# Ledger of designs, part 213: peptides against a protein of PDB entry 2AUS

Target 1, 323 residues: chain A of PDB entry 2AUS
Amino acid sequence: ADIKREVIVKDDKAETNPKWGFPPDKRPIELHIQYGVINLDKPPGPTSHEVVAWIKRILNLEKAGHGGTLDPKVSGVLPVALERATRVVQALLPAGKEYVALMHLHGDVPEDKIRAVMKEFEGEIIQRPPLRSAVKRRLRTRKVYYIEILEIDGRDVLFRVGVEAGTYIRSLIHHIGLALGVGAHMAELRRTRSGPFKEDETLVTLHDLVDYYHFWKEDGIEEYIRKAIQPMEKAVEHLPKIWIKDSAVAAVAHGANLTVPGIVKLNAGIKKGDLVAIMTLKDELVALGKAMMSTQEMIERSKGIAVDVEKVFMPRDWYPKLW

## One batch from the design tools (peptide; made by RFdiffusion4, then SolubleMPNN)

Design b2_p25_5_s3 (from b2_p25_5, 18 letters changed)
Fold by OpenDDE base, seed 3:
Structure b2_p25_5_s3 (fold): chain B 323 residues (1-323), chain A 25 residues (1-25)
Amino acid sequence: as target 1 above (323 residues)
Amino acid sequence: SAAAEEAARREYFARRLAAAREREA
């Protein structure tokens, strides 16, 4: 999310019709919900699936999905994509995560040694998925981007950790405990970030959602529920983007692959095989797809398939068929 | 009870996290 991506302009004369589409800030409340993502503060206790089922009941929704499982005992940032946005969660699965953890040591260790050993766990680590994971228990490398010790109180170590997707903090703490020579376990865990979603003014509880839905349905006040739901475009802020001509939008919305002539601007550093977001010139999400070319190839070539479109989000009627 | 111990541990974690955030601000 924090990587600033350069924007390369391929067509500086491309204009967009203001009458076409529904920019994220201009969606009626019902349409905003249909294309929404909640930055939920998941309570400790329920599963991520139970919480999604509760949101569906609270908001009278047919479909919803979460942007990456939190264990029952783990609280904090759980992105929940709603209705037509449900499949945007695929963009959040590979996203980096941040946690705050409480590690309990099984013996006394000098603070200087705790700090020194925990710093050695920054970078690449080897993990095996836990027994309870549906993931194949193969050894795999994961990145620890940073470890920040917030507090040391005897045997209790409070720390912030930024990690690659699918890093197991429980396993990290176990390995830190082994390296310290005394052993350790994860006492508590909270997720503070999932890609573009963090602990900020957009973070809402299940109780907030009950109240805000009531204010809308019973009192006619939509402002609270509107603020509690982020546009689906928030869930792709961390992806490389390709912005397309108005004339290309309807074809992509019908499931056609994006061809090079449809590109107006794009992020630098796209590689073949990357997950990319296809956007309108109004920053509306049209589709997710797999890059079939690099950024450089998309600039240099006049024709060919730039993106293999995997999932369309935009309705087929928001832009006219110009093909 | 195991439920009371879990609640006490969660409250302890929440307090320590809040105090850590206040020192970072």
Scores: peptide ipSAE 0.300, ipTM 0.864, DockQ to the pose 0.750
Fold by OpenDDE base, seed 1:
Structure b2_p25_5_s3 (fold): chain B 323 residues (1-323), chain A 25 residues (1-25)
Amino acid sequence: as target 1 above (323 residues)
Amino acid sequence: SAAAEEAARREYFARRLAAAREREA
């Protein structure tokens, strides 16, 4: 989750023109919304798609998308990418998730046995997708990164769980119940984290969005709606980054692949095939792409395609063509 | 009346704005 990635500098003399682009902190409110992501507290009841449709109506938007489906009954962290940022959700789909779950046991089990058995479910587990999922019902492995028991009250077990994307907590609880010998079911579930989005001061409700949009449109107060919307760059904080020269930005914004000479600095530990964020020297997201080289190959080589550019976010006119 | 509904809406959002300011203080 919070992997501090080392930054390797290739060109320590590379400068950026302050007149080019729109850094996340300097976007006018309309542009901030066009490149925004809401850390939404999804209420229980509606589908994730219904909630996205409501946000589009509240904020008068043409497009929006969510960073990973929550079931109707599940509440909590749902990242919603807006307008031109809509496609940034592809960075959030593979991201780890955290939940707080209430498990109800179907019989009495000593607390020490509950703790011991739940600890055995940390690591790799075998899961079958539920019938309602669009995913083919094949057995697959998933990682449980951690299980933290918060409270045990008789047959009720409140726990925090960090999991790989597409882990089914309902299935995990079912298997824990089988291992305990009494059976169990998921009583409640809340998502507390989706990659870089968590329960913090940036978490907002649908009701907050109604209020904040009104304050902006009717009262001329933009501060609340500005704070309620994160820059799209927040949605890629968990990805490895490559920072590029000003002279390379316009080419990448036109859909050209990133070549090695365009790289100024990059994170350590990039592997061939990784999803990477291409950034300006002002920390603006240019594009997402697939790494065609490792970090080491990008350092050692003088030429070649470093990143296959899959999704461009930056407009073509923010930086001049310098070729 | 439409005017009474608009006045009630304005008063509602004025209270919501005050409550939002108190949460940031």
Scores: peptide ipSAE 0.276, ipTM 0.843, DockQ to the pose 0.026
Fold by OpenDDE base, seed 2:
Formats: structure tokens, C-alpha cells, sequence
Structure b2_p25_5_s3 (fold): chain B 323 residues (1-323), chain A 25 residues (1-25)
């Protein structure tokens, strides 16, 4: 999420009609909810699916989905995409995660040795999925981006860890314990980040959602529920973006592939096969798709399919058909 | 009574609204 991507402008004269679409900051409250993502503080106890079912009940929703399972005992950042935004979770599932973990050692180890051994677990690690995982228990590699030791109190080690999606912190702690020679287990785990979603002012509880929905429906106060729900565009902040002409928006919203003439500006470093977000000039999410060209090819070519459109989010009527 | 439960519910949400306003101030 913290990767600042350079923006390359292909058409500096491209304008957008202010009457078309609904920018993320200008959606009516009902539409904001229909295209929303909650940065939920998942409590310990319930499954991620139970929590999604509760949100659907609290907010009177037909559909919702989460941006990556947290175990029942694990708390913290669970992005929950709502209604028409539900499918945006596909952008969040592969996103990096951060956790704060409490590791309990099964023996005494000098602090310097703890620090040295934990530093060796930064980089590529071999993992086997836990028995409870629906994923086949094949050995696989995962990236540990960083380990930051926050506190060491005897046998208790509090640490922050940034990891590739689907890294099992319980398995990491088990392997650290083996490398230390004493064994270890995961005492506590909290997820502090899921892609662009982190512990910040946007983090809300299930109780906050109950309250804020009540304030809106019973008291006519929409401010709190509006703040508690992020626009779906938040869920794609970590993706490379392609911004398109107003004349291309409705075609893409109808499921047409994005062609090179429709591009106004784009992020640097797009590779063929990357998941990309197709945006309007008002930073509205039109669709997710697979890049069929690199950034360089999208600049140099005058024609061709730039993006294979996989998931449309924007309604067909927000922009006029100009073809 | 249903009336007492509704009064308690309203008082609860009034307190929660006040606390929400204090967190934004």
C-alpha cells in the first residue's frame, strides 16, 4: 500500500464532465453504502464469515464479503466489502498483511539470540498450511517483508510482522521456536494491516456500526455511518491504476476491454499479467482487469487491448454511451 | 415492560451518540 507509483500522463488535455459519475466523496449515503468497504475491527471469538453475516444484518444488506480470513481467536483489521463493492475483495485477498503477535517461548533464550534468529526469518520462508486450512497442505514459500521486535519480557516476545498474503503466523512462530532450540507457540495475534486498510481513524467495531446505523435510521444523522464506510476505491489504492477518458467509461462499464486510445494517464511499472484498477478522471473505480500490455507498451502503442476487463463495478448509466 | 425497554434503548443510543461526538471534538 505504501508504494508510491509514478503517474505517466498520456493525454494532458483530457477533461471530465462534472455531471457524469459519482466521485467517492460525493455519493449519496445509500449509494456510498452500495459501493462501500468497512475497515472492521474484528473481535476475537467469531469467524470472519459470522462477522460478515452480522454486518449484513446490522446494515440491512443483501451481499458482503471480506478481504481475507481471520481465525476466530484473531482480532483486528478485516476489510468488509458491501453490496455492489463485494467483488472488490479480490484486490485485497492477495494484498500484504501486517500483524502484531505475542510469541511464548518454551524455554529461556538470551535476548541477543532471539533478535538474531528472528532477523533470519525476514525474506522467503517455507510453510505448510495448518490442518484447519481449506488449502491443500503442500509446502509453499511465503515472503516475510519485515520483523520488528517490540518487546521481550523473559519468554514472551511481542513483535510486528509484515507478510505476503496467506502467510501463517502460527507456523512462523513454530519455526522460530525450533530455530531457537526451545520451541514456541502463538499466544496472541492481531492483524494491524490488510493492504490499504490499517489501524487508523477509519477502524470501526461491530458496536460502532450498530450505533451509527441507528443514528442514521432513527435520528436522521448520516455523518457517522458515512465515515464508518470507506469508498470501494480505498480497496484498490495498492493496485496500479489506469485512468480513462469519459468516452471509454461506459464501454468498460458494459464489460468491453480497455483499448489503448481510452487511456489518459497510468501508473509506471505495470507488467503484462498484473491486476490493475481502471479509474475515471474523478478517481471512480470502473473495473478491475488483467494488464495485457506493460506501461511502456500502453504509451508507445496507438491501438490494441490494454486491459482484459474481469470485474465491472461501475453501473452502466453513470456515464453516457459515446460509441 | 416494552416501554421501559424502549426507553432504555433510547437512553443507551443517546449516551453512545454523546460519546461519539466527544471522540470527534
Amino acid sequence: as target 1 above (323 residues)
Amino acid sequence: SAAAEEAARREYFARRLAAAREREA
Scores: peptide ipSAE 0.276, ipTM 0.841, DockQ to the pose 0.027
Fold by OpenDDE base, seed 5:
Order: C-alpha cells, then structure tokens, then sequence
Structure b2_p25_5_s3 (fold): chain B 323 residues (1-323), chain A 25 residues (1-25)
C-alpha cells in the first residue's frame, strides 16, 4: 500500500461505460460479501484456521481463506478473504508484515547496548524455520525493513518491527538475545500489519462480526456489516496494477491472457515475473497474473502477451463480450 | 422459555447496537 507507484498512461482517451461492472463502492451487500475481505483482529488462543471456520459459521459462508497464518498465541491483523474473493489471499502471502513484540531479556543489559545491537538486525538476517513449520528447515535469508524500539523497561523491550513475509519474530528475538550475550525470548507478539491491512478503523473482532451480522439479518441494518468487510480490491493495493480497456475485460474474465493493446494505464517498475493485478478503469479487480513483460516493454510494444492470467475473480457477465 | 430467551437475545443485541452507535459518534 505505501509504495506510491507512478502511473503511466498509454491511452488518455480511454473511457469506461458506467453501466458495466460493479465498482468496489457500489456493490449490493450480498455481492460485497461475496467479494469481501475482513481485516480481522485475531484473538490470542485459537488457530488461524479455527478463526476462519468461525467466520464462515458467523456469516453463513461456504468458503473463506486467510492472508497468512498467525500462531495461536499471536493476536492482531489477520485478513480473511470471503467466498469468491477467497483466492485473493495469494496476493497477501508475499506481502510485508509488521509486528509489535515484547522481548524479555534473560539478563541485565545497558539500554545503549540494547539499542545498538537491535539496530544491527535491520537489513538481511539468516533464519532457520521453527520445527513446527510445514516449511523444510533450511537456512534462509529474510529482510528486516525496520526496528523501532518503543519502550525499554529493565529486561523488557517493546519494539515495532517491519519484516519480509515468513520472517519468524521468535527467531529474531532469540538471535538478538544471543547477540546481547544474555539470551532472550518472545513474551508477547501482535501483528499490526499484513500488506495493505493494518490497525485502523477497518479492524474488527469476531464479536463485532456476530453483532454486525445480527444487525443486518434481524434489524435490517446493513451499514455495520458493510463497513466490517473490505472489497477484495483492498487485498491487491500493494501489487503493481495494469488497467485495461472495457473491450478487454470480458476476455480476461474468461481466462484469456492480457495482450498489450488492452492496456490503458499501468504502474511503473513492473518486471517480468512479477505478480500483477489486472484492473478495470473503475478499479475493479479482474484477475491476478504473472507479468510477461516489463512496464517499458508494455509501453513500447504494440502486440504480445503482457500478463499470463493465473486467477480470475471477476464474473464473466459483468462486462459484455466486445468480440 | 423460548420467548424469554428470544427477549433476552433482542435486549442483548439492542445494547450492542447502542454501543456500536456510540463508538461511531
């Protein structure tokens, strides 16, 4: 979300028909839910899978998926994609994460030394996945984007940390403790961000979802459940985008690859192999795909496959076939 | 009774709705 990507316009005369599609802000409540993502405040205790199962029961849904596992003891931001949006979670898996962590030191360390050593953990770190992970225990590099110490109280260090996807904060704290010479463990952990989802007015509890679903179904008040569910387009705000002509939308919605003539505008800095979001001119998510060209190649070329379409989200009937 | 349980449920959600409105004000 915070990467302001420049938008390059290829066709400044391209218009969109206002009668076609369903813009994220104009979906009927049932359709909004079908294409929704909840910014859930996951409580400590349950697994991420149990929480997803509870959301499905609360909201009477067939399908849902989460944007990246939180351990049972870890609270905070868990994006949960609903129904037809379920597959959008793949855009959130590689997204950066932020946490607030409480580290407990196993000995006394001067505050200046704590600050100095923790600063050295910004950048590339070597991690081994924990034994309980489904991932093979191979050493891997991960990026720590920033460490912000919030408070130091004796042996307790409260800090904010921005990390690459799949960085283990427990392992980071263990290595910080080793570098300090006294050892350390993770006392508390909360996830405060998962890509475009953060602690803001969109963050809701399981209790809020129970209430808001009741207000809609029993009291006829849809506003709360509408606000509690974000459009699926929120889940792709951090991706590079390609906006396409109305005439290209139905083809892509049928699973056709995006060709260069269909592009109206695109973000700068797309590389071959990048995951990209294909959008309408009304900012509706059509599909996710793999860029087959750079931004520059998509500008300079008159033909060819720009995006290999991997996952279609848009229904086939929202836009007419113009072929 | 089922009627008493339903009345208690309605009162609970009425209080929760009031609290939700107060958080938005």
Amino acid sequence: as target 1 above (323 residues)
Amino acid sequence: SAAAEEAARREYFARRLAAAREREA
Scores: peptide ipSAE 0.279, ipTM 0.842, DockQ to the pose 0.026

Design b2_p25_5_s4 (from b2_p25_5, 16 letters changed)
Fold by OpenDDE base, seed 5:
Structure b2_p25_5_s4 (fold): chain B 323 residues (1-323), chain A 25 residues (1-25)
Amino acid sequence: as target 1 above (323 residues)
Amino acid sequence: SAAAEEERRRRYFEERYRRYLEEEE
């Protein structure tokens, strides 16, 4: 998520009309909620689905969805996309995750050996999904980006781990325990990051949401509920972006594919087949789509389909039809 | 008991994780 992507400008003279659209920072509170994502601190105990159902009740919403299941016993960062933003969770499914875990060893192991063996699990690992997973139970490779041991207290090992989406920390700890020769299990787990969502000032509890909603509805104070909800654009910060002309926005909002002439600027390193975010010049999310060209092809070509539009978020009337 | 040991590990995790957050801030 922290990879700074270079921005390549194709049209340095392209301007945007300030009267069109609703930039993320200028949405009325009702519209902000309709296009919002909560960085929820999921408590241990409830399922991710129960928590989403509670948020819908607390905030009087018809629709919501989460950015990747946490087990009932697992706490921490659960992005919950609201109402019209519900489908933005698709951008978070492939995003990297970070966890803090407590591993309990089933025997005594020297600290130097613990450190050495855990370092060997950085990189590519082979995993089998657990039986409870909706994913087909086949062997698959997953990347462990980093393992950082925070503390060793006898048989208890506290560590931070960054992983590819769909890496099972319980299975990782089991394999570490086998490699140590004594066995191990996952005692505790907290998710500290899901793509662009992390433990920061935007992290809120279910209790906070109750209080903040009451402050708005009973006292007329919208500040707290506004801060508790992130714009849907936060959920795509980790994706490669393509910024488009005002004249192309309405067509894409109607479900038309993005063509090369509509591109103003784009991130470097887009490959054919990548999930990309189509943005306005005001950093509004128009749509998600599949790149049909690389960044280089989008620069060199004068015409053709740049993005196959899969999911539109922007209403059709925010920008005028200029075709 | 297994339950008392699970509760001890939960408390340990909560306390150590809080300290870790305080050291990163």
Scores: peptide ipSAE 0.255, ipTM 0.836, DockQ to the pose 0.870
Fold by OpenDDE base, seed 1:
Structure b2_p25_5_s4 (fold): chain B 323 residues (1-323), chain A 25 residues (1-25)
Amino acid sequence: as target 1 above (323 residues)
Amino acid sequence: SAAAEEERRRRYFEERYRRYLEEEE
């Protein structure tokens, strides 16, 4: 998620009208909630689905969705997209994850051997999805970006791990245990990151949400609930972006594909088939779509479909129709 | 007991993880 993407400017003279749209920092509280994502600290015990249902009850919402299932016993970062933002979670499904795990070994192993073997699990690993997964049980490769051992206490190994989306930490620990020759199991697990969502000042509990909603509804204090909800644009920070002209925004908001003339600036390194975020010049999320061109093609071409628009988020009336 | 060992590991995880966050701040 920390990949700094170069921004290539295609039209350096493009201006934006400050009267159009609703930038993330300027949304009224009701609108902010409608286009919000909560960085929830999921408690251990409940399912991710139960927690989403509780958030809907607490905040009096019709719709919400989570950015990737945590098992009942797993705590930590669960992004919950609200109302009109609910489908932004599709941007979080392919995002990298970080966990802190406690592995319990079933025998005594020298610390040097533990460290050496765990280092060998950095890189590509072969996994089979568990039976409980809705994913087809085919063998697949997954990337382990890093393993950082935090502490070794006899048979207990505390470690941080960064992984590709859909890597199963329980399976990783099982394979580490086999490689160590003694076996192992996952004792504890916490998710510390889901793409752009991490353990920071934006992380909130269910109790915080109860209190913050009460402060807003009963005391008229919006500050706490406003801070507890991130703009939906946070959920796409890790995606490559394309910024469009004000004159193109209404067309895309009506579900039209983005054409090359509408592009003002874009990130480097977009490939055909990539999921991209279409943004206004005020960093408002208009839509998610599939890139139909590379960054280079979007620069060199004067016409054609740049992005196949898959999901519109922006209302049709935020920008005027200029075609 | 298995329950006592699970509780021990839970506490160890919570305490050590908290310390780790404090060491990174």
Scores: peptide ipSAE 0.228, ipTM 0.821, DockQ to the pose 0.822
Fold by OpenDDE base, seed 4:
Structure b2_p25_5_s4 (fold): chain B 323 residues (1-323), chain A 25 residues (1-25)
Amino acid sequence: as target 1 above (323 residues)
Amino acid sequence: SAAAEEERRRRYFEERYRRYLEEEE
């Protein structure tokens, strides 16, 4: 998520009307909630669905969805998209994840051997999804980006791991245990990152949400609940972006595909088939879509469909219809 | 230790979660 993507400007003269739209930092509190994502610190015990149901109850919401299931016993970063933002989770599901895990070995292994074997699991691994996974139970390759051993205490190995979405840490630990020859199991797991969401000042508990909602509803204090909810645009920070003209916003908000003439600036390295975020010049999320062109094709071509719009987020009335 | 800190965080979270469930029931 921390990869700074180069921004290529196609139209350096493009201006935006400050009266149109609602930039992420300028939404009234009710609108901010409607287009919000909570960086929830999920407690161990409940399912991710139960936690989403509680957030809906606490905040009096009709809809919410989570940015990738955590098992009941797993704590940590669970992005919860609210109301109109609920479907932004589709951007978070494919995002990289980081975990801290405690692996318990079933036998004694020299520390040097533990370190050597765990280093061999950096890179591509073959995994089978667990039975309880909503994902089709097929063998698949997943990338382990890094493994950092934090502590070794006899048979207990604490480590941080960065992984591709849908890598099962329980399965990784099982395979490490097999490679060590003694077997192992996952004792503890915490998710410390889900794409752009990490353990930082934006991480909030269910208790924090109860308190902050109370301060807003009973005391009229918006500050806490406003800080506890991130704008939906946070959930797309890791995606390649395309920024569009004000004149193109209403069309895309009505579900029209983005054409090349509507592009003001874009990230480098977009490939055909990539999930991209369509943004206004005020960094408002208009829609998610599939790139139909590369960055280079979007620069070189004067016309054509640049993005197949899959999901609109922006209301149709935030920008005027200019066509 | 990082393990003791994670276990403290886990225990704290488990305790806080239990308290939350007990306060909502």
Scores: peptide ipSAE 0.112, ipTM 0.655, DockQ to the pose 0.050; fails the geometry check
Fold by OpenDDE base, seed 3:
Structure b2_p25_5_s4 (fold): chain B 323 residues (1-323), chain A 25 residues (1-25)
Amino acid sequence: as target 1 above (323 residues)
Amino acid sequence: SAAAEEERRRRYFEERYRRYLEEEE
């Protein structure tokens, strides 16, 4: 995650018991899978739902969910959260996305004009969701963070684009084509990033998962399947974090709201209403919740509800009840 | 054919995208 957030320490004397919890790097393989997220290279062809169903079948899982739909023809980064981590996808849905796209123009346009017009689409754009989206077809604003033209070959324009969640690249390309006066369509699209998940050494195919699961179950080699599955904590790297005392962990794991006295350290720049990750001092995800205070209020106040806990991930027994 | 042109664009995209990854590594 590119956004390094400042960490403000409230309690510099807070210690954590090494015997409590399961840090992301110390989970037994079965537990690692139960709290895992796969950085899947989705092939072109299948739906995101079909791919999730295949992963459940391959890994013998009851539940899984994806971190934002890719269209059937779209390949690339599809985070798939497993079992007890399934609902961590709610942190990924609002996350920024990056794509590499091939735009095909329906007429000849000078390269300088292509570059100039595409640069004008950086910033805020007005989009109408496609008919197939579950979203009401209302006009809405979306942010294009950047457009980088990689190559122009006649009528084919290869470009990288960073966008706000729920920006439709097909609609962007359509509007670029209209602005160019010749029209355009999306020829190819690959997602290269979904929040903290990118194309890196953690990216795995469905075939890799089949092979790695086989090596574990038949040959007793867990190393490959362990590396193929990321800890659920990776899915919240882009969120502002609040780290809590060991004594507060069990209460939050039981669904109690986080109160100010439980906070050891926190990221700067939390606003009221932000989605935040509640972490242990061992960087274990306890819960997701809505900030009820700003960072400044959480520092200045001695009491009150800091976070309204919306979703607990941590098991209730990883930390003792210290009340 | 439209299908042959789509396949050409797919191959072009795959090849250029692979090169792009190799240049960023």
Scores: peptide ipSAE 0.256, ipTM 0.833, DockQ to the pose 0.796

